# Peptides against a protein of PDB entry 1BH9, part 82

Target 1, 89 residues: chain A of PDB entry 1BH9
Amino acid sequence: FSEEQLNRYEMYRRSAFPKAAIKRLIQSITGTSVSQNVVIAMSGISKVFVGEVVEEALDVCEKWGEMPPLQPKHMREAVRRLKSKGQIP

## One batch from the design tools (peptide; made by RFdiffusion4, then SolubleMPNN)

Design b2_p21_7_s4 (from b2_p21_7, 11 letters changed)
Fold by OpenDDE base, seed 1:
Structure b2_p21_7_s4 (fold): chain B 89 residues (1-89), chain A 21 residues (1-21)
Amino acid sequence: as target 1 above (89 residues)
Amino acid sequence: EKEALEETLKALLEVLKELLE
């Protein structure tokens, strides 16, 4: 990866989803409230998932000989590859 | 750099929205 790609990845690694947003999302799906621990757990899981997608997308972008920023096509290809590898559903 | 990150995030959210539909 290029230095720019690595730096971008690090920015994602340092980021986090707002607890309120995660809570609202879960509640919209389940129709019920959830505990703080569930929100924290889901926040972590979501971060890992998004991180893996972004990392794969960066790899796709590089392998295609293209330059950042990432585009939807990189993300879609990343998801496809990760599914093929069995790393995501 | 900030704009590049924002565009990347926009792309990610777009795909995530598709996956969650």
Scores: peptide ipSAE 0.089, ipTM 0.682, DockQ to the pose 0.695
Fold by OpenDDE base, seed 2:
Structure b2_p21_7_s4 (fold): chain B 89 residues (1-89), chain A 21 residues (1-21)
Amino acid sequence: as target 1 above (89 residues)
Amino acid sequence: EKEALEETLKALLEVLKELLE
């Protein structure tokens, strides 16, 4: 891995969604309170999901012959492709 | 590198916002 890749990975590894934000989002959908364990689980799942989207977006960027940084169009295309593949709802 | 990451994150957040709306 390049130094740049390592740096991005380290920042990703250290990042996390705020528990309060995750809890609010879940409760806005379910209409009920959720346990701490559910919030922790969802936080992890969300991080993985974001990782998958970014990975797909990088692939899109490369296939389009473009260079980073990623743009909204790459992210939108990534989501479309992942939905098409059945990787996300 | 930091600037590139920030721009990437902004792009991601924008799309996520659209997806969750």
Scores: peptide ipSAE 0.081, ipTM 0.676, DockQ to the pose 0.814
Fold by OpenDDE base, seed 3:
Structure b2_p21_7_s4 (fold): chain B 89 residues (1-89), chain A 21 residues (1-21)
Amino acid sequence: as target 1 above (89 residues)
Amino acid sequence: EKEALEETLKALLEVLKELLE
């Protein structure tokens, strides 16, 4: 891996979503309160999901012959591609 | 570097909001 890749990995590893924000988001979707364990689990799943989207977006950016920083169009295309691959609903 | 990261995160958040709507 390049130094840049390693740096991105370290930043990803150290990143985390605020529990309160995740809890509020889940509750807004389900309409009910959720346990601490659900918040922890969803936080982890969300982190992995975001990582996959960003990875795909970087690939999109490269294939389009563009350079970082990533733009909304890269993220949107990444999501479309992941959906087409059946990796996300 | 930090600006690039910030812009990338902003882009991600915008798309996430779209997905969750």
Scores: peptide ipSAE 0.086, ipTM 0.686, DockQ to the pose 0.740
Fold by OpenDDE base, seed 4:
Structure b2_p21_7_s4 (fold): chain B 89 residues (1-89), chain A 21 residues (1-21)
Amino acid sequence: as target 1 above (89 residues)
Amino acid sequence: EKEALEETLKALLEVLKELLE
């Protein structure tokens, strides 16, 4: 990996969604309160999910013969492809 | 398919609540 690629990987590895934000989001969807353990679990799942979307978006960018940074169009296409492959609902 | 995703998430969260509480 180049220094830039390694740096991006390290930034992703160290990143995490704020617990308060995750809790609020879950409660807005379910309409009920959730425990700290549920928030922790969903934080991890969300990070993995975002990672998969970004990975697919990078693949889209490459297949379109374009260079980073990723644009909204890459993310939208990534979601479409993941839905088509049954990776997400 | 926002509704499908939301329903899936609701189901997942409900199960997680049962297991983790």
Scores: peptide ipSAE 0.025, ipTM 0.514, DockQ to the pose 0.033

Design b2_p21_8_s1 (from b2_p21_8, 8 letters changed)
Fold by OpenDDE base, seed 1:
Structure b2_p21_8_s1 (fold): chain B 89 residues (1-89), chain A 21 residues (1-21)
Amino acid sequence: as target 1 above (89 residues)
Amino acid sequence: SPALQAVLDFAYQQLLEQAGK
């Protein structure tokens, strides 16, 4: 890994969704209260999902011969590619 | 993704436990 890749990974690793917000979102969908472990699990799933989209977007940026930071066009193309690969709905 | 699958498995287990309460 390059120094830049390591720095991005470290920032990603340190990032987290606010537990209260995730809890409220889940409960708004389920219509009932959820446990702390469910909130932790959903937070983890969401973080992994974001990480995979960003990784694909970085690949798109590189393949287009462009340099970071990522732009909305990279994110949109990343989502399109992941859908085509069947990695996201 | 192995990481995604691991988290999904954990989430499924937790939901089953919550439903059983």
Scores: peptide ipSAE 0.048, ipTM 0.590, DockQ to the pose 0.033
Fold by OpenDDE base, seed 2:
Structure b2_p21_8_s1 (fold): chain B 89 residues (1-89), chain A 21 residues (1-21)
Amino acid sequence: as target 1 above (89 residues)
Amino acid sequence: SPALQAVLDFAYQQLLEQAGK
């Protein structure tokens, strides 16, 4: 894959969602306040998730004989495969 | 966990948005 694609991959792996956004999201589900530790844990999990999906999507793109950049169809297929493998819920 | 699933769904949507642009 191109250097540009690798750079995006690294960006996804290193990125973290804003704590405020994650906190609001969790609170919208639980209906109660969420501790900082829970937000940190969920942030870490989301980061790992993103990395795994992007990695799988790159594999999908390659296996389909396609070139960068990754497209939504690669992400969709990646998630399906990861779920099938039991790597993500 | 519903909260975990929501977080993953959010992350997934962000990836789709990035890939779509």
Scores: peptide ipSAE 0.536, ipTM 0.907, DockQ to the pose 0.799
Fold by OpenDDE base, seed 3:
Structure b2_p21_8_s1 (fold): chain B 89 residues (1-89), chain A 21 residues (1-21)
Amino acid sequence: as target 1 above (89 residues)
Amino acid sequence: SPALQAVLDFAYQQLLEQAGK
């Protein structure tokens, strides 16, 4: 890994979703209360998902011959590409 | 992603545990 990649990973590692917000979101979907462990697990899933989308967006940015920071158009295209690859629904 | 799969597996187990109680 390059230093840039390592730095990005470090920032990613330090980031986290607010537990209360995640809990509320899950409960709004499931219609019932969830345990702390479920919140922790879902937070991890969400974090990995965001990481994969951002990685794809960086690839889009590069392929378009553009430079960071990422823009909404890169994120939108990333999602489209991941859907076409069957990596996300 | 192996990391994603690991987290999914953990989440699945936790949901089963919660449902069983």
Scores: peptide ipSAE 0.050, ipTM 0.581, DockQ to the pose 0.033
Fold by OpenDDE base, seed 4:
Structure b2_p21_8_s1 (fold): chain B 89 residues (1-89), chain A 21 residues (1-21)
Amino acid sequence: as target 1 above (89 residues)
Amino acid sequence: SPALQAVLDFAYQQLLEQAGK
């Protein structure tokens, strides 16, 4: 893959979701206040998840004989494969 | 965990949005 694609991959891996958004999301599910530690933990797992999906999507793109950059269809297939492998819920 | 799944779903949607740009 091109340097541009690798750069995008790194950007995804380095990305972080805003704490406020994560907090609100979790609280909407639990119906109660969420500690900072929980937000940190969920933010961390989200980051790992993003990396895994992007990595799998890159593999999908390559296996399909397509050129970068990644497209939504690669992400969709990546998630399916990761679920099949039991790597994500 | 429902909360975990929701967070992952959110992250997934963000990825799709970024990939669509």
Scores: peptide ipSAE 0.537, ipTM 0.907, DockQ to the pose 0.786

Design b2_p21_8_s2 (from b2_p21_8, 6 letters changed)
Fold by OpenDDE base, seed 3:
Structure b2_p21_8_s2 (fold): chain B 89 residues (1-89), chain A 21 residues (1-21)
Amino acid sequence: as target 1 above (89 residues)
Amino acid sequence: SEALQAVLEAAYQLLLELAGK
Protein backbone atom coordinates (compact mmCIF):
# COMPACT_ATOMS: atom_id res chain seq x y z
CA PHE B 1 0.00 0.00 0.00
CA SER B 2 1.02 3.59 -0.57
CA GLU B 3 1.33 6.04 2.31
CA GLU B 4 -1.91 7.64 1.17
CA GLN B 5 -3.72 4.31 1.18
CA LEU B 6 -2.42 3.50 4.66
CA ASN B 7 -3.51 6.89 5.93
CA ARG B 8 -7.02 6.43 4.53
CA TYR B 9 -7.21 2.96 6.01
CA GLU B 10 -6.23 4.22 9.44
CA MET B 11 -8.84 6.96 9.32
CA TYR B 12 -11.44 4.42 8.26
CA ARG B 13 -10.39 2.02 11.01
CA ARG B 14 -10.76 4.70 13.68
CA SER B 15 -14.13 5.93 12.46
CA ALA B 16 -17.36 4.77 14.07
CA PHE B 17 -21.02 5.68 14.13
CA PRO B 18 -22.35 6.92 17.47
CA LYS B 19 -24.41 4.18 19.10
CA ALA B 20 -27.17 6.50 20.26
CA ALA B 21 -27.72 7.86 16.76
CA ILE B 22 -27.77 4.40 15.20
CA LYS B 23 -30.20 3.17 17.83
CA ARG B 24 -32.55 6.10 17.27
CA LEU B 25 -32.38 5.68 13.51
CA ILE B 26 -33.20 1.98 13.64
CA GLN B 27 -36.02 2.56 16.09
CA SER B 28 -37.46 5.29 13.89
CA ILE B 29 -37.60 2.81 11.02
CA THR B 30 -38.82 -0.27 12.90
CA GLY B 31 -41.10 1.57 15.29
CA THR B 32 -39.87 -0.58 18.18
CA SER B 33 -36.95 -0.66 20.60
CA VAL B 34 -33.84 -2.58 19.56
CA SER B 35 -31.24 -4.45 21.58
CA GLN B 36 -27.64 -3.41 22.10
CA ASN B 37 -26.46 -6.31 19.96
CA VAL B 38 -28.66 -5.18 17.07
CA VAL B 39 -27.10 -1.73 17.31
CA ILE B 40 -23.62 -3.25 17.29
CA ALA B 41 -24.41 -5.40 14.26
CA MET B 42 -26.03 -2.55 12.36
CA SER B 43 -23.13 -0.24 13.18
CA GLY B 44 -20.69 -2.74 11.73
CA ILE B 45 -22.77 -3.35 8.62
CA SER B 46 -23.13 0.38 8.09
CA LYS B 47 -19.39 0.94 8.36
CA VAL B 48 -18.71 -1.79 5.80
CA PHE B 49 -21.37 -0.32 3.53
CA VAL B 50 -19.86 3.15 3.71
CA GLY B 51 -16.47 1.66 2.94
CA GLU B 52 -17.83 -0.03 -0.16
CA VAL B 53 -19.49 3.17 -1.36
CA VAL B 54 -16.29 5.15 -0.85
CA GLU B 55 -14.27 2.53 -2.70
CA GLU B 56 -16.69 2.71 -5.62
CA ALA B 57 -16.59 6.50 -5.52
CA LEU B 58 -12.79 6.48 -5.70
CA ASP B 59 -13.04 4.25 -8.75
CA VAL B 60 -15.51 6.67 -10.33
CA CYS B 61 -13.23 9.59 -9.58
CA GLU B 62 -10.30 7.84 -11.23
CA LYS B 63 -12.31 6.76 -14.27
CA TRP B 64 -13.48 10.34 -14.76
CA GLY B 65 -9.86 11.43 -14.81
CA GLU B 66 -10.22 13.43 -11.62
CA MET B 67 -8.22 13.58 -8.40
CA PRO B 68 -9.33 13.36 -4.75
CA PRO B 69 -10.85 14.58 -2.55
CA LEU B 70 -14.16 12.92 -3.34
CA GLN B 71 -17.06 15.18 -4.19
CA PRO B 72 -20.80 14.63 -3.85
CA LYS B 73 -21.03 13.86 -7.56
CA HIS B 74 -18.65 10.91 -7.11
CA MET B 75 -20.72 9.56 -4.22
CA ARG B 76 -23.95 9.91 -6.19
CA GLU B 77 -22.47 8.11 -9.18
CA ALA B 78 -21.04 5.41 -6.92
CA VAL B 79 -24.50 4.72 -5.49
CA ARG B 80 -25.98 4.56 -8.99
CA ARG B 81 -23.33 2.07 -10.08
CA LEU B 82 -23.75 -0.08 -6.98
CA LYS B 83 -27.50 -0.16 -7.59
CA SER B 84 -26.85 -1.19 -11.17
CA LYS B 85 -24.59 -3.98 -9.95
CA GLY B 86 -27.24 -5.11 -7.49
CA GLN B 87 -25.15 -4.30 -4.43
CA ILE B 88 -27.73 -1.78 -3.22
CA PRO B 89 -31.47 -2.50 -3.32
CA SER A 1 -11.88 -5.64 9.20
CA GLU A 2 -12.97 -4.42 12.62
CA ALA A 3 -16.44 -3.67 11.28
CA LEU A 4 -16.84 -7.16 9.87
CA GLN A 5 -15.62 -8.68 13.11
CA ALA A 6 -18.13 -6.60 15.06
CA VAL A 7 -20.94 -7.77 12.79
CA LEU A 8 -19.94 -11.40 13.15
CA GLU A 9 -19.63 -11.13 16.91
CA ALA A 10 -23.01 -9.46 17.19
CA ALA A 11 -24.59 -12.06 14.93
CA TYR A 12 -23.13 -14.83 17.05
CA GLN A 13 -24.46 -13.25 20.23
CA LEU A 14 -27.91 -12.80 18.71
CA LEU A 15 -27.99 -16.45 17.73
CA LEU A 16 -27.08 -17.42 21.28
CA GLU A 17 -29.82 -15.22 22.64
CA LEU A 18 -32.36 -16.75 20.29
CA ALA A 19 -31.22 -20.25 21.16
CA GLY A 20 -31.67 -19.47 24.83
CA LYS A 21 -35.26 -18.43 24.38
Scores: peptide ipSAE 0.041, ipTM 0.569, DockQ to the pose 0.027
Fold by OpenDDE base, seed 2:
Structure b2_p21_8_s2 (fold): chain B 89 residues (1-89), chain A 21 residues (1-21)
Amino acid sequence: as target 1 above (89 residues)
Amino acid sequence: SEALQAVLEAAYQLLLELAGK
């Protein structure tokens, strides 16, 4: 890994969704209380998902010959590509 | 990853809970 890649990885690794916020969000969707385990599971899945989208967006940015920071257009293209790959429904 | 590990652990616990119901 390059220094930049390592730095991004460490930043990603240390990042986390606030449990309370995730719990509130899930409960807003389900309309019922959810267990701590559900929050943990959803938080983890969400983190992985965000990581995959960002990784794809960075690849898009690079392939377009552009430099960070990521822009909405990179994120949109990333989502499109991930959909085409079947990674996003 | 930590996220994947958390998901797997949570899933395992959920399965245990479900199995016990």
Scores: peptide ipSAE 0.041, ipTM 0.562, DockQ to the pose 0.028
Fold by OpenDDE base, seed 4:
Structure b2_p21_8_s2 (fold): chain B 89 residues (1-89), chain A 21 residues (1-21)
Amino acid sequence: as target 1 above (89 residues)
Amino acid sequence: SEALQAVLEAAYQLLLELAGK
């Protein structure tokens, strides 16, 4: 890692989704209330997913010969590639 | 957003499956 990459990772590691927002989102999908343990588990899975998308987007940015910060086009291409790889259902 | 929703839905189904075992 470069110093910049390390700093980004540390910021990512310390970041977290607001529990209330995650709870609302899950409930909008399931149509029923969910427990605190479900919110914790889903928050963790979601964070891992976001990390994978960002990592793929950074790879896209580099392969396109471009420099950070990431742009929407990098994120869109990252999602497309992850879908193609079967990492996004 | 759609990708996140898909992952959350799939993950929830997996959790239900594991809880049932």
Scores: peptide ipSAE 0.047, ipTM 0.572, DockQ to the pose 0.042
Fold by OpenDDE base, seed 1:
Structure b2_p21_8_s2 (fold): chain B 89 residues (1-89), chain A 21 residues (1-21)
Amino acid sequence: as target 1 above (89 residues)
Amino acid sequence: SEALQAVLEAAYQLLLELAGK
């Protein structure tokens, strides 16, 4: 791993979604209240998902010959590619 | 999907927050 990759991973590792926001988001989808354990589980899953999208987006940015920071277009293209690869439903 | 869109929006906001720190 490059120093840049390690630094990026450290920033990712230390990041987290606010629990209240995750709870509200889940409840908006399910239409009912959810337990703390559900929030914890979904927070972890969501973080992993975000990491995968960002990794793909960085690859997109590089392949397009562009420089960071990431832009919405990189993330949208990343999602498209991950869908094409069957990594996102 | 709306769910994926919401997650992407949250992710983007988180990234902006990290970039500002």
Scores: peptide ipSAE 0.027, ipTM 0.509, DockQ to the pose 0.285

Design b2_p21_8_s3 (from b2_p21_8, 9 letters changed)
Fold by OpenDDE base, seed 4:
Structure b2_p21_8_s3 (fold): chain B 89 residues (1-89), chain A 21 residues (1-21)
Amino acid sequence: as target 1 above (89 residues)
Amino acid sequence: SEALQAVLEFAYQQLLEEAGK
């Protein structure tokens, strides 16, 4: 799929990952306060992750002979494939 | 790290939610 199609999903990333939510999540794990820089870094990593998943999901969608929009099944398969490739933990 | 894994899991869940709409 085209770069433009990927860009449409990038808009989801901006809205779906607020700093406050990320901060709370990290603090729940560490048990201590987290700096803004750590939150920024983790947010950036999550956005990269989302981009990779979406790209893979689009590939899955195409290989299955289907058309956008992406469905949960495409996302699930994408993650499985990326894990298999060692591209995500 | 545990924190990274949690963040990625959170992101994944958000993707699923958006895709389900």
Scores: peptide ipSAE 0.543, ipTM 0.909, DockQ to the pose 0.797
Fold by OpenDDE base, seed 3:
Structure b2_p21_8_s3 (fold): chain B 89 residues (1-89), chain A 21 residues (1-21)
Amino acid sequence: as target 1 above (89 residues)
Amino acid sequence: SEALQAVLEFAYQQLLEEAGK
């Protein structure tokens, strides 16, 4: 890993979604209450998903000959590419 | 992603546990 990748990973590792927000979101989708373990699992899945999108967005930014910070256009293109690759629905 | 796989495996086990109740 490059120093930049390592630094990015450290920031990523320390980040987390608030449990309350995750719980509310899940419950709004399922229409019922969810357990603490479900919140923990979904928090992890969400974090990994965001990490993968961000990594793809950084690749997009680089391929477009642009420099960070990431912009909405990079994120949108990242999602499009991940869908095209079949990595996300 | 190994991290993703680990999380998915954990999630799967939790879902099975919840469904078994």
Scores: peptide ipSAE 0.047, ipTM 0.564, DockQ to the pose 0.031
Fold by OpenDDE base, seed 5:
Structure b2_p21_8_s3 (fold): chain B 89 residues (1-89), chain A 21 residues (1-21)
Amino acid sequence: as target 1 above (89 residues)
Amino acid sequence: SEALQAVLEFAYQQLLEEAGK
């Protein structure tokens, strides 16, 4: 897969991570208010995570001899592989 | 970090949702 194809897919997926949602999620866990900087940092981490999962999922899709778009099974397998490689917690 | 794990889980679920469309 080309860098452009990967980039387009990542950009599309990242659009589902609004700042407000991230803030609410963190606050539900910590039980306290969260600063804008923390939300920004967590948003950045989310973007990196999504990029790594999508990249791995595309590799899975290709190795399975399948074609885009990615399906849930590709994402599930990608996360399993990344965990086994120690690339994600 | 619980917060980090929650954020990653949220992101993962969003990816699954989008992939399921």
Scores: peptide ipSAE 0.540, ipTM 0.908, DockQ to the pose 0.792
Fold by OpenDDE base, seed 1:
Structure b2_p21_8_s3 (fold): chain B 89 residues (1-89), chain A 21 residues (1-21)
Amino acid sequence: as target 1 above (89 residues)
Amino acid sequence: SEALQAVLEFAYQQLLEEAGK
């Protein structure tokens, strides 16, 4: 991959989702208060998920013979492939 | 888990938003 592709990959891997938003989202589903540890765990899982999607999207971009930056179509295809491989739910 | 699925969907939407910029 090009340096630009690697930089974008690292950028997404380092990104963090706001704990408050995650907490509210979970509570809206469960209907009960959620512990800080659960929010931390869910945040960690989300980061891993993002990393896997971005990595797959970079592969898709390359296989399609396209150049950075990644586009929504690469992300959509990445998720489709990861689901097909059983890598993500 | 519905909660996990919702969280992953949220993350996915954020990726799409960033990729769209």
Scores: peptide ipSAE 0.546, ipTM 0.910, DockQ to the pose 0.794

Design b2_p21_8_s4 (from b2_p21_8, 8 letters changed)
Fold by OpenDDE base, seed 3:
Structure b2_p21_8_s4 (fold): chain B 89 residues (1-89), chain A 21 residues (1-21)
Amino acid sequence: as target 1 above (89 residues)
Amino acid sequence: SEALQAVLDFAYQQLLEQAGK
């Protein structure tokens, strides 16, 4: 894979989602306020998830004989495969 | 957890958006 794609992968691994967005999302589901610690935990889980999806997507891209950068179709297939492998819920 | 799934779905959508750019 290109250095550019690897850099994007690292960017995903280092990125963090907006706390406000995650907080609002969780609260919309639970119907109650959530603590900062919960938001932090969920943010961390999201980061791990992103890394796993991107890694799988890179594998998909390679197996399909395609070149970077990753496209939505690679991400979609990655999630499907990870679910089938029982690696993500 | 429903909350966890929602968060993952959110992250997934963010990935799609970024990949589409």
Scores: peptide ipSAE 0.533, ipTM 0.904, DockQ to the pose 0.779
Fold by OpenDDE base, seed 5:
Structure b2_p21_8_s4 (fold): chain B 89 residues (1-89), chain A 21 residues (1-21)
Amino acid sequence: as target 1 above (89 residues)
Amino acid sequence: SEALQAVLDFAYQQLLEQAGK
C-alpha cells in the first residue's frame, strides 16, 4: 500500500465520530429528534470528508516540500483549497 | 444545510486535534 493509503487509514481509525455526539450535534441545529439512519448517513459523509481533506493535506504537505506526519497547518490549508475548488461546502 | 456544515466542522476539529498530537 502507498504512504497515502496508510496515512488515510490511520486518520480514519483515530478520527472518532460517535453516534451519540453526531446525533446531539444535529439535534442542536434542527431542534428535533434525529433517526439512527440519519446519524449513520452523516457519519458516512464525515468519513468521506476526512478522506478528501487528508488527501488534499498530503498534497499540500508535498507541495510545500515537507514530510509527514500531517500538521494542523496542512489541514487548514487543505480545507481552504477544497473550498476554493468547490469540492466541499 | 446547517446540519451538514456542523457535522463537517466537527470532523474538521477532530482532524486538527489528531494532527496536533
Scores: peptide ipSAE 0.544, ipTM 0.907, DockQ to the pose 0.780
Fold by OpenDDE base, seed 2:
Structure b2_p21_8_s4 (fold): chain B 89 residues (1-89), chain A 21 residues (1-21)
Amino acid sequence: as target 1 above (89 residues)
Amino acid sequence: SEALQAVLDFAYQQLLEQAGK
């Protein structure tokens, strides 16, 4: 793939999700206050997840004989494959 | 856990949004 596509991959892998949004999301589920450490941990897990999905999506794109940029259909297929492999819940 | 799944779902939606641009 092109340098542009690889650059976007790195952006996804290094992306920082808004801590406030993650905190609110978790609190909406648990109904209780969430510590900063939990938010940091969830943020880290999210970054790993994004990297794995993008990596799988790149593989899907190549196997389908398509060219960048990645599209929603690549992301959808990537998640399906990762779930089937037991790599993500 | 439900919290972990919700966080991953959120991240997934963000990826879809970016890929759709």
Scores: peptide ipSAE 0.542, ipTM 0.906, DockQ to the pose 0.797
Fold by OpenDDE base, seed 4:
Structure b2_p21_8_s4 (fold): chain B 89 residues (1-89), chain A 21 residues (1-21)
Amino acid sequence: as target 1 above (89 residues)
Amino acid sequence: SEALQAVLDFAYQQLLEQAGK
């Protein structure tokens, strides 16, 4: 897909996750209070992750000969591919 | 990091939900 086509999915890359939810999630794992700086960092990483998944999903969609909008199956395949490439944990 | 993985998993689920609308 062209850059313009990617821009139509900018809403995915610009998705903002509630700080409160992220904080609670992290605290659930660590068992301790988490600073705002940690939440900000994790939120930022999450946003980058979302962008990478969307970009890969668009590639998957195109390679499968399909057209937007993206579907869950594209997202699932995207993550599998990104993991195989070592681009995401 | 377990925390990082959890955050990414959460983000992934949100993407799936949004794509499923």
Scores: peptide ipSAE 0.537, ipTM 0.905, DockQ to the pose 0.806

## One batch from the design tools (peptide; made by RFdiffusion4, then SolubleMPNN)

Design b2_p22_3_s1 (from b2_p22_3, 8 letters changed)
Fold by OpenDDE base, seed 2:
Structure b2_p22_3_s1 (fold): chain B 89 residues (1-89), chain A 22 residues (1-22)
Amino acid sequence: as target 1 above (89 residues)
Amino acid sequence: SLEEIIRESLEEIARHFEEQLA
């Protein structure tokens, strides 16, 4: 793999949603407090979800013959494709 | 712990992504 590919992977590996942000987001939706374990689980799920979308978006970008950085149009198309594949609701 | 399970799962997924991006 290329240096660019390695860098993207490392950035993904090292990235994480702050627990406080996840907690606030969940609480804004549920209207009540959530446990630490729920925050941990949702943090992991969120990272996986974003990773899947970005992976698909990179594929879209490549298939369209375009170069990084990813644009909103790539992300939107990625979501549409993932829905069609049944990967996301 | 749940945190450890999640971490291990994420590491496996990350390796998968690495393979796909290579």
Scores: peptide ipSAE 0.025, ipTM 0.463, DockQ to the pose 0.044
Fold by OpenDDE base, seed 5:
Structure b2_p22_3_s1 (fold): chain B 89 residues (1-89), chain A 22 residues (1-22)
Amino acid sequence: as target 1 above (89 residues)
Amino acid sequence: SLEEIIRESLEEIARHFEEQLA
């Protein structure tokens, strides 16, 4: 891997959704309180999801013949593509 | 915004996984 790729990975590895925010988000959907384990699990899944979206967005950026950094339009298109491919709901 | 994209996506994921994680 290039230094740039390694740096991105490190930033990804160190990043995390705050538990409180994840908890509130889940509870806003379920309408009930959730356990700490649910928050931890969702946090992990969310992190993996964001990683997949970013990877797809980079692919979109490249396919559109554009250069980094990623823009909101790349992220939006990435989500749309992942949905169409059935990789995310 | 990027935050909105992430939030909306997470909400959709949460709806699908809530029963699996509960």
Scores: peptide ipSAE 0.041, ipTM 0.573, DockQ to the pose 0.050
Fold by OpenDDE base, seed 1:
Structure b2_p22_3_s1 (fold): chain B 89 residues (1-89), chain A 22 residues (1-22)
Amino acid sequence: as target 1 above (89 residues)
Amino acid sequence: SLEEIIRESLEEIARHFEEQLA
């Protein structure tokens, strides 16, 4: 990795979704209370998902001959490509 | 319970992602 890539990774690694917000979201969908283990699992999955979308968006940005920071258009294209690859529904 | 089903499902999915990232 370049130093810039490493810095982005560290920012990603240190980021996290608030547990309270995740818990409320899950409960709003399921209609019942969930354990902290469920919140932890969902938080991890969500973080990985965001990471994969960002990685794809960076690839899109590069292929379009553009430079960071990422813009909404890169994120939208990333999602379309990941769906096309069958990586996300 | 519904919570247990969700917990088990999410744990399985999480393991899958971890394997992909390994």
Scores: peptide ipSAE 0.031, ipTM 0.514, DockQ to the pose 0.055
Fold by OpenDDE base, seed 4:
Structure b2_p22_3_s1 (fold): chain B 89 residues (1-89), chain A 22 residues (1-22)
Amino acid sequence: as target 1 above (89 residues)
Amino acid sequence: SLEEIIRESLEEIARHFEEQLA
């Protein structure tokens, strides 16, 4: 991988979902208001979840004999594999 | 590898998250 590619992934690692967006999403699902702690918890879980998908996608990319940057096909295959493993619904 | 670097980063995030919830 290149230094630029590494930097991009580092930027991703440092990124976080906006609290307002997470709160709206949760409330959309539950139909009720949620506490700040719930938003914080779900924000962290969401970050980990996205990271796990990206990790799997990188594995897919490598197994296919390809190199970063990741492409949509890698992400789609990653999701399929994670579902197959029962790691995501 | 890049994958390993990211995996380690995710583990750190998870640990930090767990600490915040404790």
Scores: peptide ipSAE 0.035, ipTM 0.509, DockQ to the pose 0.029

